# Peptides against a protein of PDB entry 5EFW, part 15

Target 1, 141 residues: chain A of PDB entry 5EFW
Amino acid sequence: TTLERIEKNFVITDPRLPDNPIIFASDSFLQLTEYSREEILGRNARFLQGPETDRATVRKIRDAIDNQTEVTVQLINYTKSGKKFWNLFHLQPMRDQKGDVQYFIGVQLDGTEHVRDAAEREGVMLIKKTAENIDEAAKEL

## One batch from the design tools (peptide; made by RFdiffusion4, then SolubleMPNN)

Design b1_p10_5_s3 (from b1_p10_5, 4 letters changed)
Fold by OpenDDE base, seed 1:
Structure b1_p10_5_s3 (fold): chain B 141 residues (1-141), chain A 10 residues (1-10)
Amino acid sequence: as target 1 above (141 residues)
Amino acid sequence: DDWWKTEKFI
């Protein structure tokens, strides 16, 4: 499918199911996070959080979910092996023809450092554009 | 407080 051909780090979640589980994960996301597809499908993405993940930043994400809005943040996430990475993260709702939220799209840009200034702006543009591409491709779901 | 083990990420 067109969705499967998008070579970026992303997941799609279903907020209409209990615990807003991941229903799709890109191959790149699996490589980044070091999880298999079987390990994460049907689960909430909380497994990416750890001791140095900023709780206030996560709350911004949760607020966006609750309010059905988009958000862009940077936070520390963890791979399966426990390696920390800086996640420049963008989330946005995917809406149906009636305007109701069907899914959420989460796009991750990984890095060893917190990105700032021009690099951050470039990353934000990239992940937002990626999210739009995913939104179009995911209409086949 | 290991909140990250239980609270939703997305």
Scores: peptide ipSAE 0.761, ipTM 0.967, DockQ to the pose 0.878
Fold by OpenDDE base, seed 2:
Structure b1_p10_5_s3 (fold): chain B 141 residues (1-141), chain A 10 residues (1-10)
Amino acid sequence: as target 1 above (141 residues)
Amino acid sequence: DDWWKTEKFI
């Protein structure tokens, strides 16, 4: 499966470049966030943050990046038009054959609701599986 | 404090 055929909300970032820019965005992600590909490629995903985004939750994500680990959180993000949505978000590193981190994969749940309990568990499983699919697809490219 | 305009998300 190629990256472009994965019909889920995700981005790939390059932490080896300044500001960890987005280097790939799925069509679904663009639809969700209301951005064009040209608007976000080469940029940090900070544009998704806004006034009601929980800073402590973002810190958890940043800590995971710094530690080169995966993390799953749920937080308020914003579309280009300023619409708030709940993002069940999973991040994990993409490693080369040597084990070194090359990229990060960020996956967003399809829904915009604040999910709880069983729905959250199912969502977490889905976005984690998606991340693994992305990882495999990227290795083939 | 518009931190969200400056701080990295991912």
Scores: peptide ipSAE 0.767, ipTM 0.968, DockQ to the pose 0.887
Fold by OpenDDE base, seed 4:
Structure b1_p10_5_s3 (fold): chain B 141 residues (1-141), chain A 10 residues (1-10)
Amino acid sequence: as target 1 above (141 residues)
Amino acid sequence: DDWWKTEKFI
C-alpha cells in the first residue's frame, strides 16, 4: 500500500482504544527501535521511554494528545537493546471527514545529537511533511 | 520512580 511504501520512521496509534496502542509501525521504525512488529502492535509506545527521557517533554506530548493538537519536540528515546537516540518527534491527529480524531501519527527523526538551528528546522520540515504524507496515505484505515 | 515504565508516551 501507499502507507507501507513510506520509508520513514513512524507509527499510527488509536486513541479510541485503551492506552492508545500502536496499530501501525513502519519497517523503518522497527529497524530503528529494534522491535518486531508483533512486539509493539497493540501496545502503547511507552517502551521508547527510559531514564534520560525528559518527563516534561513527554508531558508536552500528552498535552497535545489531550488537546488533539500537533506538537514537535526532541527527546531521548531508547531501542530495545537500550541504545539512546535523540528523537525529533512530530505528532499530529488524523481526523475523519467530520473533523473527529481517529488516529495519531507519530514521526521519528532519529539522531545521535540534539539538533538546533538550521538542522532542526530542516528536520521539522521533513517530519511534518512526512506526517502529511502519512495522513494522505492512511485515509483507507 | 521509574515513571517511564508506566506513563504513556503517545
Scores: peptide ipSAE 0.770, ipTM 0.967, DockQ to the pose 0.875
Fold by OpenDDE base, seed 5:
Structure b1_p10_5_s3 (fold): chain B 141 residues (1-141), chain A 10 residues (1-10)
Amino acid sequence: as target 1 above (141 residues)
Amino acid sequence: DDWWKTEKFI
């Protein structure tokens, strides 16, 4: 499918189901996080959080979910083996023709460092563009 | 407080 051809780190979640579970994960996301697809489908992405994940930043994400808005943040996430990475993260709702939210799209740009300035701006542009591509491709779902 | 084990990420 067109969605499967997008070679970026992303997930799609279904807020209409309990706990807003992941319903799609890209191959790159699985490689990054060291999880199998079976391990994460049907689960909330909380497994990426750990001791050094900034709780206030997570709250910004949760507020965006609750308010059905987009958000872009940078926070520490963890792989299955416990390896930390900086996640430049963008989330946006996928809406139907009536404007109702059907899914959320989460795009992850990983790095070993907290990115700043020009690098951050470039990353933000990239993950936002990726999210739009996913939104278009996900219409096939 | 291992909040990260229970609180939703997205």
Scores: peptide ipSAE 0.764, ipTM 0.967, DockQ to the pose 0.880

Design b1_p10_5_s4 (from b1_p10_5, 6 letters changed)
Fold by OpenDDE base, seed 2:
Structure b1_p10_5_s4 (fold): chain B 141 residues (1-141), chain A 10 residues (1-10)
Amino acid sequence: as target 1 above (141 residues)
Amino acid sequence: DDWYKTAPFI
């Protein structure tokens, strides 16, 4: 499918289901996080958080979900093996023709450090563009 | 502290 051809780190979640579970995960996302597809689907993506994940940053994500808005943050996430990485994360709602939220799109840009300045701006542009591509492709869901 | 287990999304 068109969605499967997007070679970026991303997930799609369904807020209409209990606990807003992941309903789609890209191959790259699975590679990044070290999980199988079977381990990911049907779960809330919170399993990527850990001891050093900043609570205030997570609150920003919570607020965006609750308000059905987009957000871009950087936070520490953990792979299945427990490896920490900095995640430049973008979340945005996917809406139907009536304007109702159908899904959330989450795009991840991984790194060994918190990105700043021009690198951050470039990363943000990339993940936002990716999210828009996913939005178009996900209309087939 | 396992607060993150009940936190939202990624």
Scores: peptide ipSAE 0.196, ipTM 0.782, DockQ to the pose 0.819
Fold by OpenDDE base, seed 3:
Structure b1_p10_5_s4 (fold): chain B 141 residues (1-141), chain A 10 residues (1-10)
Amino acid sequence: as target 1 above (141 residues)
Amino acid sequence: DDWYKTAPFI
């Protein structure tokens, strides 16, 4: 789809369906994570977590979902082959015209290390802007 | 420990 071809790492999930599954994934996200679209659509994105994923950081994501708020964190994620990467991750709800949560947008910026300082700030600005662009594009869903 | 299998989202 047009949405899936946006050249950024992102997924859209549907909290109205059981276990908040991925309903869209960008081509770039598939390339990053080494999964096919078939393998991930309809699944909760937790499959990206692994042994070294920080539990406290995951709790922050959980809280954001439960509270229907946005959050930006860095966490260890794993590709299908088991390769670790640092994920500068931004999550935000996509709301309908009434203000009710319709979807969640997850944007990923991958890196080989935990990003700090100016580089982190720049990355945060980038993924937040990306999320807003996706929000606008996804209104066609 | 596979705790992450029940954790939410990515």
Scores: peptide ipSAE 0.198, ipTM 0.791, DockQ to the pose 0.805
Fold by OpenDDE base, seed 5:
Structure b1_p10_5_s4 (fold): chain B 141 residues (1-141), chain A 10 residues (1-10)
Amino acid sequence: as target 1 above (141 residues)
Amino acid sequence: DDWYKTAPFI
């Protein structure tokens, strides 16, 4: 689809379905995580977590989903082959015309290291802008 | 510990 071809790492999930599964994943996301589209569609994105994923950071994501708010965090994720990467992750709700949450947009900026200071601020600005672009592109979902 | 398998999103 057009969405799948956007050249950024992102997924869209459907909180109205059981366990908030991934319903769209960009080609870049598949390349980053080493999964096929068939392997991840219909699944909750938690499969990216592993032993060194920080529980407190995951709880922030949980709270944002439950409260239907946006959040930006950095956490350890794992590829299919078990490679660790730092994920600067932004999540925000996509709302319908009535203002109700329709989907969640998750944007990932991957890196080998935890980013700080100016680099973090720049990354946050980038992934938030990306999420807004995806929101506009996904209006026809 | 497989806690992460039941944790939320990403």
Scores: peptide ipSAE 0.198, ipTM 0.788, DockQ to the pose 0.826
Fold by OpenDDE base, seed 1:
Parts: sequence; structure tokens; C-alpha cells
Structure b1_p10_5_s4 (fold): chain B 141 residues (1-141), chain A 10 residues (1-10)
Amino acid sequence: as target 1 above (141 residues)
Amino acid sequence: DDWYKTAPFI
């Protein structure tokens, strides 16, 4: 689809289904994570976590999902081949016309290191803007 | 420890 071809790393998940599975993934996300679309659709995105993923950071994501709010964090994720990367991750709900949460948008900015200061600020602005663009694009489909 | 296997989302 056109949405899949957006040149940003993102997924859309469905919290109304059991375990909030991925229902959409961009081509870029697949390239980043080294998975095929068939391997990830219908699964919870937790498969990207591993031994060095910080539990407290994951709890922040959990709380945001439970409270239906946005969150921005950095966490260790792993590709299919086991390569670690720092994921500057932004999550936000996509709401329907009634204001109810329909989906979650997850946007990923990958890096070899934890980013700070100006680089972090720039990344945060980028992934938040990306999430808004995805929200708008998804509404038109 | 595979705690992350039950953690939510990415």
C-alpha cells in the first residue's frame, strides 16, 4: 500500500485485538529489523526486545499503552539476526472520530548509540512529526 | 531471564 512505502520506520498496532498485534509495518521497519512482513504481522512487537532491554523503559511503554497516552523513550532492540540497536521510540494512540483509541502508532529511529542533547532533541522532533504524518495518512485510507 | 517475552509492545 501507499502507507507501507512511507520511508520511515513505523508500525501500527491494534489494541482491540488480543496482545495488541502489529497490523501494519513500513518497508523501512522491515529493513531495519530484518524481518519479513509475514513474520511480524499479527504479532506483538515485543520480539524486538532482548537481554539488554531496560525493564523500567519497557514499563513506561506499558503504562502509556494502558493509559492510552503517548510516550517517547530510548531502548535496546534486536534485529532478527541478533544485532543490537538503540531505538529512539515514539508511541501514540490513533483515535477515531469519537475519541476512542483505534490503533497505536509506533515510530522508530535507529542508532548505534544512545543519543543525547541536540541529537536526541532532533530525533524526538522527527519521530513525533512522523507519527502525526502517519496518523493523517492512515485516516485517508 | 526472558521477562521481555511477556512485555508489551516494542
Scores: peptide ipSAE 0.198, ipTM 0.795, DockQ to the pose 0.811

Design b1_p10_6_s1 (from b1_p10_6, 4 letters changed)
Fold by OpenDDE base, seed 2:
Structure b1_p10_6_s1 (fold): chain B 141 residues (1-141), chain A 10 residues (1-10)
Amino acid sequence: as target 1 above (141 residues)
Amino acid sequence: MILENREKLE
């Protein structure tokens, strides 16, 4: 499918299901996080959080979901093996023709480094653009 | 990556 051809780190969640579970994960995302698709599908993405994950940043994500808005943050996540990494990601709702939220799209920047200044700005622009591409492709879901 | 957290992890 067109969605599967997007070679970026991303997931799609379904807020209409209990606990807003992941319903799609890109191959790159699975490789980065060290999980299999079977281990991720049907779960809320909170399993990527750990001891050093900033709770205030997590609240920003939760608020965006509750308010059905977009957000861009950078926070510590953990792989299946427990490896800590910086996650710069953008989240935005995907709406139907009526304007109702169908899914949420989450796109992560390539790499695991904490990015700042110009590098962060460039990364944000990239993941936002990617999210728009996913939004269009995900209409097939 | 969408990290909604409605439960306390730690």
Scores: peptide ipSAE 0.044, ipTM 0.703, DockQ to the pose 0.048; fails the geometry check
Fold by OpenDDE base, seed 5:
Structure b1_p10_6_s1 (fold): chain B 141 residues (1-141), chain A 10 residues (1-10)
Amino acid sequence: as target 1 above (141 residues)
Amino acid sequence: MILENREKLE
């Protein structure tokens, strides 16, 4: 599918299902997080959080979902093996023809390092552009 | 049991 051809780290979630589970995960995302597709599909993405994940940043994500808005943050996530990585993350809603939220698109910057200043700005632009591409491709879902 | 929240790639 067109969606499967996007070689970036991303997931798609379904807020119309209980607990807003992941319904699609890219191969790159699976590689980054060290989880299999079976381990991820149908689950809320909170399993990536750990002891050093900033709870205030997590609340920003939750607020964005509840308010059906987009958000861009950087937070510590954990792989299946427990390895910490910095996740520059962009979330935005995908709306249907009526304007109602159908899915959420989550895009993660390539790499695991904390980024700042110009590098962060460039990363934000990249993941936002990627989200737009996913939005277009996801119309086939 | 994990408390319900609608967070994404966190």
Scores: peptide ipSAE 0.038, ipTM 0.694, DockQ to the pose 0.048; fails the geometry check
Fold by OpenDDE base, seed 1:
Structure b1_p10_6_s1 (fold): chain B 141 residues (1-141), chain A 10 residues (1-10)
Amino acid sequence: as target 1 above (141 residues)
Amino acid sequence: MILENREKLE
């Protein structure tokens, strides 16, 4: 099974390229967002944002990328057809053997509804664990 | 079709 076929919603981006574009997207992510792989590769993930996406939450994501740290947030995203969904999202850097940031891993919860309390805690644990698994699987990149 | 913003990855 190739990295892109892992049955979780995730992308990998390359911050060493202009505008930190997506270089890998899982099949599940494509299904969730209603985009083809050809439409997504090479683009910054901001295309998921729309009118009701909270700008303060987006700033948290931007700050994490700039500071090369991880972050977990929940924000409104939009599919290609314009459907809104709540995205419980975890982002973390993938570092090389020297400790330098090589890629970013972004994981999205399978569900599309706003989750709270125990459900949110469980979702956060799941997407964080998924990110670690992707980090290990992506070492061949 | 989605409205894009100026922010980074999400």
Scores: peptide ipSAE 0.034, ipTM 0.690, DockQ to the pose 0.045
Fold by OpenDDE base, seed 4:
Formats: C-alpha cells, structure tokens, sequence
Structure b1_p10_6_s1 (fold): chain B 141 residues (1-141), chain A 10 residues (1-10)
C-alpha cells in the first residue's frame, strides 16, 4: 500500500477503540523503539514513557487527543531496552468524509537527540509534512 | 472527549 511505502517513524491509533490503541506502526518506528510489531499493536503508546518523561508535556498530548487537535512536542522516551531518547513528536487527527475523527497520526523525527532552535524548527516542518502524507495514504484503511 | 486515553506517543 501507499502507507507502507512511507519510510518514516510513525504510528496510527484508533480513538474509537478502548484506550486509543496503536493499529499501525511503521518499520522505522519499530526499529527506533526496539519493539516488535506484535508487542505494539493493540496497545496505547504510553509504554514509551518513563521516569524522566515530563508529565506536563504528556498532558499536552492528552489534551490534544481529548480535544481532537494537533500538537507538537519534544519529550524523553524509552526504548524496550531502557535507553532514553529525545522524541520530537507531532500528532494530528485524521478525519473521515463527514469530518469525524477516525484515527490519530503520530510522527517522530528520525533522530534521537534533543534538537533546538533552527534544527528543531526544521524537524517540526518535516514531521508535519510527513503527517500530511500519511493522512493521504491512510485513506486506504 | 476521549475518555479511555491517558497518554500518547510522547
């Protein structure tokens, strides 16, 4: 599918199911987080959080989901092996023909370092553009 | 409001 050909770090979640589980994860995302597809599908993405994850930033994500809006943040996440990494993350809703939210798209920057200033702005533009591409491709779901 | 959601891909 067109969706499967997008070589970026991303997931798609289904807020119409209990706990808004991940229903699709790209190969790159699995590599980044060190999880298998079987370990991720059907779970809420909160398993990436850990002791140093900023709770205020997590609340921003929660609020965006609850309000069905987009958000861009950078926060500490953890791989399966427990390695910390900075995750520049963009989330936005995917809507159907009637305008109702059917999925959420989450895109992560390719790098794992804390980015600042111009590098952060460039990364944000990239992951937002990627999210739009995923939105178009995911219409096949 | 999505009640089941607590957190997302951070």
Amino acid sequence: as target 1 above (141 residues)
Amino acid sequence: MILENREKLE
Scores: peptide ipSAE 0.038, ipTM 0.695, DockQ to the pose 0.051; fails the geometry check

Design b1_p10_6_s2 (from b1_p10_6, 5 letters changed)
Fold by OpenDDE base, seed 4:
Structure b1_p10_6_s2 (fold): chain B 141 residues (1-141), chain A 10 residues (1-10)
Amino acid sequence: as target 1 above (141 residues)
Amino acid sequence: MILENREKLK
Protein backbone atom coordinates (compact mmCIF):
# COMPACT_ATOMS: atom_id res chain seq x y z
CA THR B 1 0.00 0.00 0.00
CA THR B 2 1.00 3.65 -0.26
CA LEU B 3 1.03 3.79 3.54
CA GLU B 4 3.52 0.95 3.82
CA ARG B 5 5.88 2.75 1.46
CA ILE B 6 6.32 5.74 3.77
CA GLU B 7 9.78 5.25 5.24
CA LYS B 8 9.35 7.32 8.39
CA ASN B 9 8.80 6.67 12.09
CA PHE B 10 5.07 6.62 12.64
CA VAL B 11 2.09 4.88 14.17
CA ILE B 12 -1.64 5.03 13.64
CA THR B 13 -4.03 4.54 16.54
CA ASP B 14 -7.75 3.92 16.76
CA PRO B 15 -9.53 6.02 19.38
CA ARG B 16 -12.78 4.20 18.63
CA LEU B 17 -11.33 1.06 20.23
CA PRO B 18 -10.76 0.62 23.96
CA ASP B 19 -7.64 2.45 25.19
CA ASN B 20 -6.85 3.94 21.75
CA PRO B 21 -4.51 1.15 20.63
CA ILE B 22 -1.87 1.21 17.93
CA ILE B 23 -3.28 -0.38 14.78
CA PHE B 24 -0.34 0.33 12.48
CA ALA B 25 3.38 0.82 13.09
CA SER B 26 6.01 1.54 10.47
CA ASP B 27 9.10 -0.63 10.23
CA SER B 28 11.24 2.34 11.21
CA PHE B 29 9.19 2.89 14.36
CA LEU B 30 9.71 -0.71 15.36
CA GLN B 31 13.43 -0.33 14.82
CA LEU B 32 13.52 2.88 16.84
CA THR B 33 11.69 1.42 19.81
CA GLU B 34 13.15 -2.11 19.58
CA TYR B 35 9.73 -3.76 19.71
CA SER B 36 8.26 -6.28 17.32
CA ARG B 37 5.04 -5.54 15.51
CA GLU B 38 3.28 -8.23 17.51
CA GLU B 39 4.36 -6.59 20.76
CA ILE B 40 2.97 -3.20 19.72
CA LEU B 41 -0.25 -3.77 17.81
CA GLY B 42 -3.31 -3.55 20.00
CA ARG B 43 -1.52 -1.63 22.76
CA ASN B 44 -1.68 1.97 23.87
CA ALA B 45 1.59 3.74 23.13
CA ARG B 46 2.12 4.72 26.80
CA PHE B 47 4.55 1.81 27.17
CA LEU B 48 7.21 4.14 25.77
CA GLN B 49 7.06 6.26 28.93
CA GLY B 50 9.35 5.83 31.91
CA PRO B 51 10.73 7.41 35.07
CA GLU B 52 12.17 10.51 33.43
CA THR B 53 9.25 11.15 31.10
CA ASP B 54 7.85 14.57 31.91
CA ARG B 55 4.33 14.19 33.23
CA ALA B 56 3.27 17.68 32.19
CA THR B 57 4.20 16.89 28.60
CA VAL B 58 2.26 13.64 28.79
CA ARG B 59 -0.75 15.64 29.93
CA LYS B 60 -0.45 17.77 26.81
CA ILE B 61 -0.73 14.62 24.73
CA ARG B 62 -3.73 13.45 26.73
CA ASP B 63 -5.45 16.79 26.30
CA ALA B 64 -4.88 16.74 22.55
CA ILE B 65 -6.38 13.28 22.25
CA ASP B 66 -9.35 14.16 24.44
CA ASN B 67 -9.96 17.37 22.52
CA GLN B 68 -9.26 15.74 19.15
CA THR B 69 -6.59 18.28 18.27
CA GLU B 70 -3.01 18.13 17.09
CA VAL B 71 0.04 18.57 19.31
CA THR B 72 3.81 18.59 18.94
CA VAL B 73 6.04 17.72 21.88
CA GLN B 74 9.47 16.45 22.79
CA LEU B 75 9.91 14.09 25.72
CA ILE B 76 11.95 11.22 27.09
CA ASN B 77 10.90 7.80 25.87
CA TYR B 78 12.37 4.36 26.44
CA THR B 79 13.15 1.51 24.09
CA LYS B 80 12.35 -2.08 24.93
CA SER B 81 15.87 -2.48 26.29
CA GLY B 82 15.36 0.52 28.57
CA LYS B 83 17.44 2.97 26.59
CA LYS B 84 16.37 6.59 26.98
CA PHE B 85 15.88 8.80 23.96
CA TRP B 86 14.38 12.18 23.22
CA ASN B 87 11.26 11.74 21.16
CA LEU B 88 10.15 14.73 19.12
CA PHE B 89 6.79 13.79 17.69
CA HIS B 90 3.69 15.27 16.15
CA LEU B 91 0.20 13.89 16.73
CA GLN B 92 -2.87 14.80 14.72
CA PRO B 93 -6.33 13.38 14.14
CA MET B 94 -7.36 11.81 10.86
CA ARG B 95 -10.97 12.56 10.02
CA ASP B 96 -13.47 10.77 7.81
CA GLN B 97 -15.75 12.25 5.16
CA LYS B 98 -18.16 13.46 7.82
CA GLY B 99 -15.38 15.17 9.77
CA ASP B 100 -15.37 12.64 12.60
CA VAL B 101 -12.05 11.47 14.03
CA GLN B 102 -11.35 7.93 12.97
CA TYR B 103 -7.61 7.65 13.73
CA PHE B 104 -4.69 9.47 15.25
CA ILE B 105 -1.41 9.75 13.39
CA GLY B 106 1.83 10.01 15.34
CA VAL B 107 5.08 10.85 13.58
CA GLN B 108 8.47 10.75 15.31
CA LEU B 109 11.56 12.59 14.16
CA ASP B 110 14.50 10.52 13.01
CA GLY B 111 17.13 10.35 15.72
CA THR B 112 17.15 10.26 19.48
CA GLU B 113 18.85 13.49 20.50
CA HIS B 114 17.32 16.43 22.28
CA VAL B 115 16.90 19.05 19.57
CA ARG B 116 16.69 22.78 20.19
CA ASP B 117 16.05 26.06 18.42
CA ALA B 118 16.41 25.95 14.64
CA ALA B 119 16.99 22.20 14.58
CA GLU B 120 13.80 21.63 16.53
CA ARG B 121 11.80 23.93 14.26
CA GLU B 122 13.13 22.12 11.21
CA GLY B 123 12.27 18.77 12.73
CA VAL B 124 8.76 19.91 13.56
CA MET B 125 8.16 21.04 9.99
CA LEU B 126 9.39 17.71 8.70
CA ILE B 127 7.24 15.52 10.93
CA LYS B 128 4.17 17.67 10.28
CA LYS B 129 4.66 17.29 6.55
CA THR B 130 5.08 13.56 7.00
CA ALA B 131 1.84 13.41 8.98
CA GLU B 132 -0.01 14.99 6.06
CA ASN B 133 1.43 12.39 3.71
CA ILE B 134 0.33 9.63 6.06
CA ASP B 135 -3.13 11.16 6.28
CA GLU B 136 -3.50 10.89 2.52
CA ALA B 137 -2.10 7.37 2.37
CA ALA B 138 -4.16 6.14 5.31
CA LYS B 139 -7.38 6.73 3.39
CA GLU B 140 -6.81 3.20 2.14
CA LEU B 141 -7.49 1.84 5.64
CA MET A 1 4.45 8.55 20.14
CA ILE A 2 2.96 8.51 23.60
CA LEU A 3 -0.76 8.07 24.07
CA GLU A 4 -2.04 8.89 27.51
CA ASN A 5 -5.66 8.68 28.55
CA ARG A 6 -7.56 8.73 31.84
CA GLU A 7 -7.03 5.03 32.49
CA LYS A 8 -3.32 5.41 33.14
CA LEU A 9 -1.92 8.29 35.19
CA LYS A 10 1.38 9.26 33.72
Scores: peptide ipSAE 0.054, ipTM 0.697, DockQ to the pose 0.050; fails the geometry check
Fold by OpenDDE base, seed 5:
Structure b1_p10_6_s2 (fold): chain B 141 residues (1-141), chain A 10 residues (1-10)
Amino acid sequence: as target 1 above (141 residues)
Amino acid sequence: MILENREKLK
């Protein structure tokens, strides 16, 4: 599919299902997090959080979901093996023809390092642009 | 997407 051809780290979630589970994960995302597709699909993405994940940042994500808005944050996530990585990601709703939220699109920057200043701004622009591309491709879902 | 951090509470 067009969606499967996007070679970026991303997931799509379905807020109309219980607990807003992941319904699509890119191959790159699976590689980054060290999970199989079977381990991820149908689950809420919270399993990536761990001891050093900032709860205030997590609350920003929750608020964005609840308010059906976009958000961009950077937080510590953990791979299946327990390796920490800095996750700069952008979340935005995908709306249907009626304007109702159909899915959420989450795009993660390539790499695992904490980014700041100009590098962070550049990364944010990239993942936002990627989210727009995914929004168009996801119309086939 | 990511909503709650249960591991941090441990």
Scores: peptide ipSAE 0.048, ipTM 0.672, DockQ to the pose 0.037
Fold by OpenDDE base, seed 2:
Structure b1_p10_6_s2 (fold): chain B 141 residues (1-141), chain A 10 residues (1-10)
Amino acid sequence: as target 1 above (141 residues)
Amino acid sequence: MILENREKLK
């Protein structure tokens, strides 16, 4: 599918299902996080959080979901093996023709470093653009 | 990546 051809780190979740589970994960995302598709599908993405994940930043994500808005944050996540990494990601709702939220799209920047200043701005622009591409491709879901 | 954590925020 067109969606499967997007070679970026991303997931799609379904807020209409209990606990807003992941319903799609890109191959790159699976590779980064060290999970299989079987292990991820049907789960809320909170399993990527750990001891050093900032709770205030997590609240920003929750608030965006509750308010059906977009958000861009950078926070500590953990791979399946417990490796800590910085996750710069953008989240936005995908709406149907009626304007109702169907899914959420989450796109992560390539790499694991804590990015700042110009590098962060460029990364944010990239993941936002990617999210728009995913939004269009995900209409096939 | 969408990292909602309702369990810890409740």
Scores: peptide ipSAE 0.053, ipTM 0.695, DockQ to the pose 0.049
Fold by OpenDDE base, seed 1:
Structure b1_p10_6_s2 (fold): chain B 141 residues (1-141), chain A 10 residues (1-10)
Amino acid sequence: as target 1 above (141 residues)
Amino acid sequence: MILENREKLK
């Protein structure tokens, strides 16, 4: 399975480049966020944040990147047109054969509403599994 | 989606 064939909301970023820019975005991610691929590639994903985005949650993401660990959070993001949506997403590093971080993988749940309890647990399991599939497919990068 | 600490729009 190639990266292009994964029909989920996800991005891949390159922490070895300045400001950890997005280097790949799935078609469904572009549709959800209302951006074109040209508008997203080469940029840090922080452009999805806005006034109601919880800063403490954003710090958890930053800490995970800095520490090269995985994290799962839910926070408010904004589309290009300014629509708010709840982003339940999982982030994890993709490591090379030497164990060094090569990329980060970020997977978002398909829904745009705040999910809780059983729905959240199910969503987390799904996006984590998807991240593993992306990790395998991204080895060709 | 991988978001950094600082808020930036579009």
Scores: peptide ipSAE 0.055, ipTM 0.689, DockQ to the pose 0.052; fails the geometry check

Design b1_p10_6_s3 (from b1_p10_6, 5 letters changed)
Fold by OpenDDE base, seed 2:
Structure b1_p10_6_s3 (fold): chain B 141 residues (1-141), chain A 10 residues (1-10)
Amino acid sequence: as target 1 above (141 residues)
Amino acid sequence: MILENREKLL
């Protein structure tokens, strides 16, 4: 599908299902996180959080989901092997033709370092553009 | 150790 051809780190979640589980994960996301697709599908993405993940940043993500808004944050996540990395993360709702939220799109920057200033701004622009491309591709399904 | 918190997503 057009969605499967997007070579970026992303997930799609279904907020209409209990606990907003991941329903799609890109191959790059699986590589980044060291999980198989089978291990991820049907789970809430919170399994990427760990001891150094900032709870205030996680609350911003939760609030965006609850309010059906977009958010961009940078937080510590963990791979399956327990390696921590900085995740520049963008989340936005995917809406149907009626304007109702059907899914959330989550995009992660390819880098594992904390990005600042111009590099952060560039990364934010990239992941936002990627989310729009995913939104367009997912509507064709 | 991965912490499964009540917080939503990533």
Scores: peptide ipSAE 0.041, ipTM 0.670, DockQ to the pose 0.043
Fold by OpenDDE base, seed 1:
Structure b1_p10_6_s3 (fold): chain B 141 residues (1-141), chain A 10 residues (1-10)
Amino acid sequence: as target 1 above (141 residues)
Amino acid sequence: MILENREKLL
């Protein structure tokens, strides 16, 4: 299955480039964030943060990138128009055949509220499975 | 109504 056929909110970033820019974004992610593809390609995805975004949660994401590990968090993000939403986010490295980090995959749960308990567990399972599907699809390219 | 997610934070 090609990346373009994955009907989920996701981005791929390149940590080998300065500031780990977005190199791919799904159509649903663009619809979710209210950005055009041209507005986000080549940018670090921090433009999604705002005043109520928890800095400790942002540090967890940074630490995962620096350590080349996965992380799952919930944080407040904003749309282009300034709409605030809760983001259940999963990040994981995509590795090449040598085991070196080639890209990162970021997957977003579509939601307006902070998810808890069973809904959070279900959301986490969904976004993790989506990240695996993206990893597999990207290896075919 | 899908409210739009702003990710990957780094």
Scores: peptide ipSAE 0.040, ipTM 0.658, DockQ to the pose 0.045; fails the geometry check
Fold by OpenDDE base, seed 3:
Structure b1_p10_6_s3 (fold): chain B 141 residues (1-141), chain A 10 residues (1-10)
Amino acid sequence: as target 1 above (141 residues)
Amino acid sequence: MILENREKLL
């Protein structure tokens, strides 16, 4: 599918199902996080959180979901092996033709450090553009 | 070990 051809780190979640589970994960996301597809599908993405994940940042993500808005944050996430990475994370709702939220798109840009200034702005532009490409590809499904 | 936290990430 067009969606499967997007070679970026992303997930699609279904807020209409209990606990907003992941319903699609890109191959790159599986590689990044060190999980199999079977370990991820049907689960809430909170398994990426760990001891050093900032709770206030997680609350911003939750608030965006509850309010059906987009958000961009940087947070510590963990691979299956427990390796920490900085995640420049963008979340946005995918809406139908009626304007109702069908899915959420989550895009991840991984890094070894918290990105700042021009690098942060560039990363934000990239992950937002990626989310728009996913939104368009998923509408074709 | 899968670290499930109580708060949603997504």
Scores: peptide ipSAE 0.040, ipTM 0.674, DockQ to the pose 0.046
Fold by OpenDDE base, seed 4:
Structure b1_p10_6_s3 (fold): chain B 141 residues (1-141), chain A 10 residues (1-10)
Amino acid sequence: as target 1 above (141 residues)
Amino acid sequence: MILENREKLL
């Protein structure tokens, strides 16, 4: 399945470029966030953060990127219009055949509500599986 | 001078 055919909310970022910019955004992600592709490509995804975004959660994401590890969190994000939503977010590195990080994959759950307990576990399984599908599809390109 | 990326992704 080609990367473009994955009908999920996701981005791919390039940590080898200054400020780890978004290099790919799915159509669903654009719809969710209310930004155009031109407004997103080449930017760090921090523009989705706002006043109620928990800084400790943002630090977990930063630490995962710095350590080249995966992380799963829920945080408040904002659309272009300023609408708040809960983002169940999974990030993982995409590695080459040598094990070096080439990209990061960021997946967002389709829901905009804070999820807990069994619903959170289900959402986490879904976005992790989606990230694996993206990793496979991106390696075929 | 690596500008400390004080705020990373989403």
Scores: peptide ipSAE 0.043, ipTM 0.652, DockQ to the pose 0.043; fails the geometry check

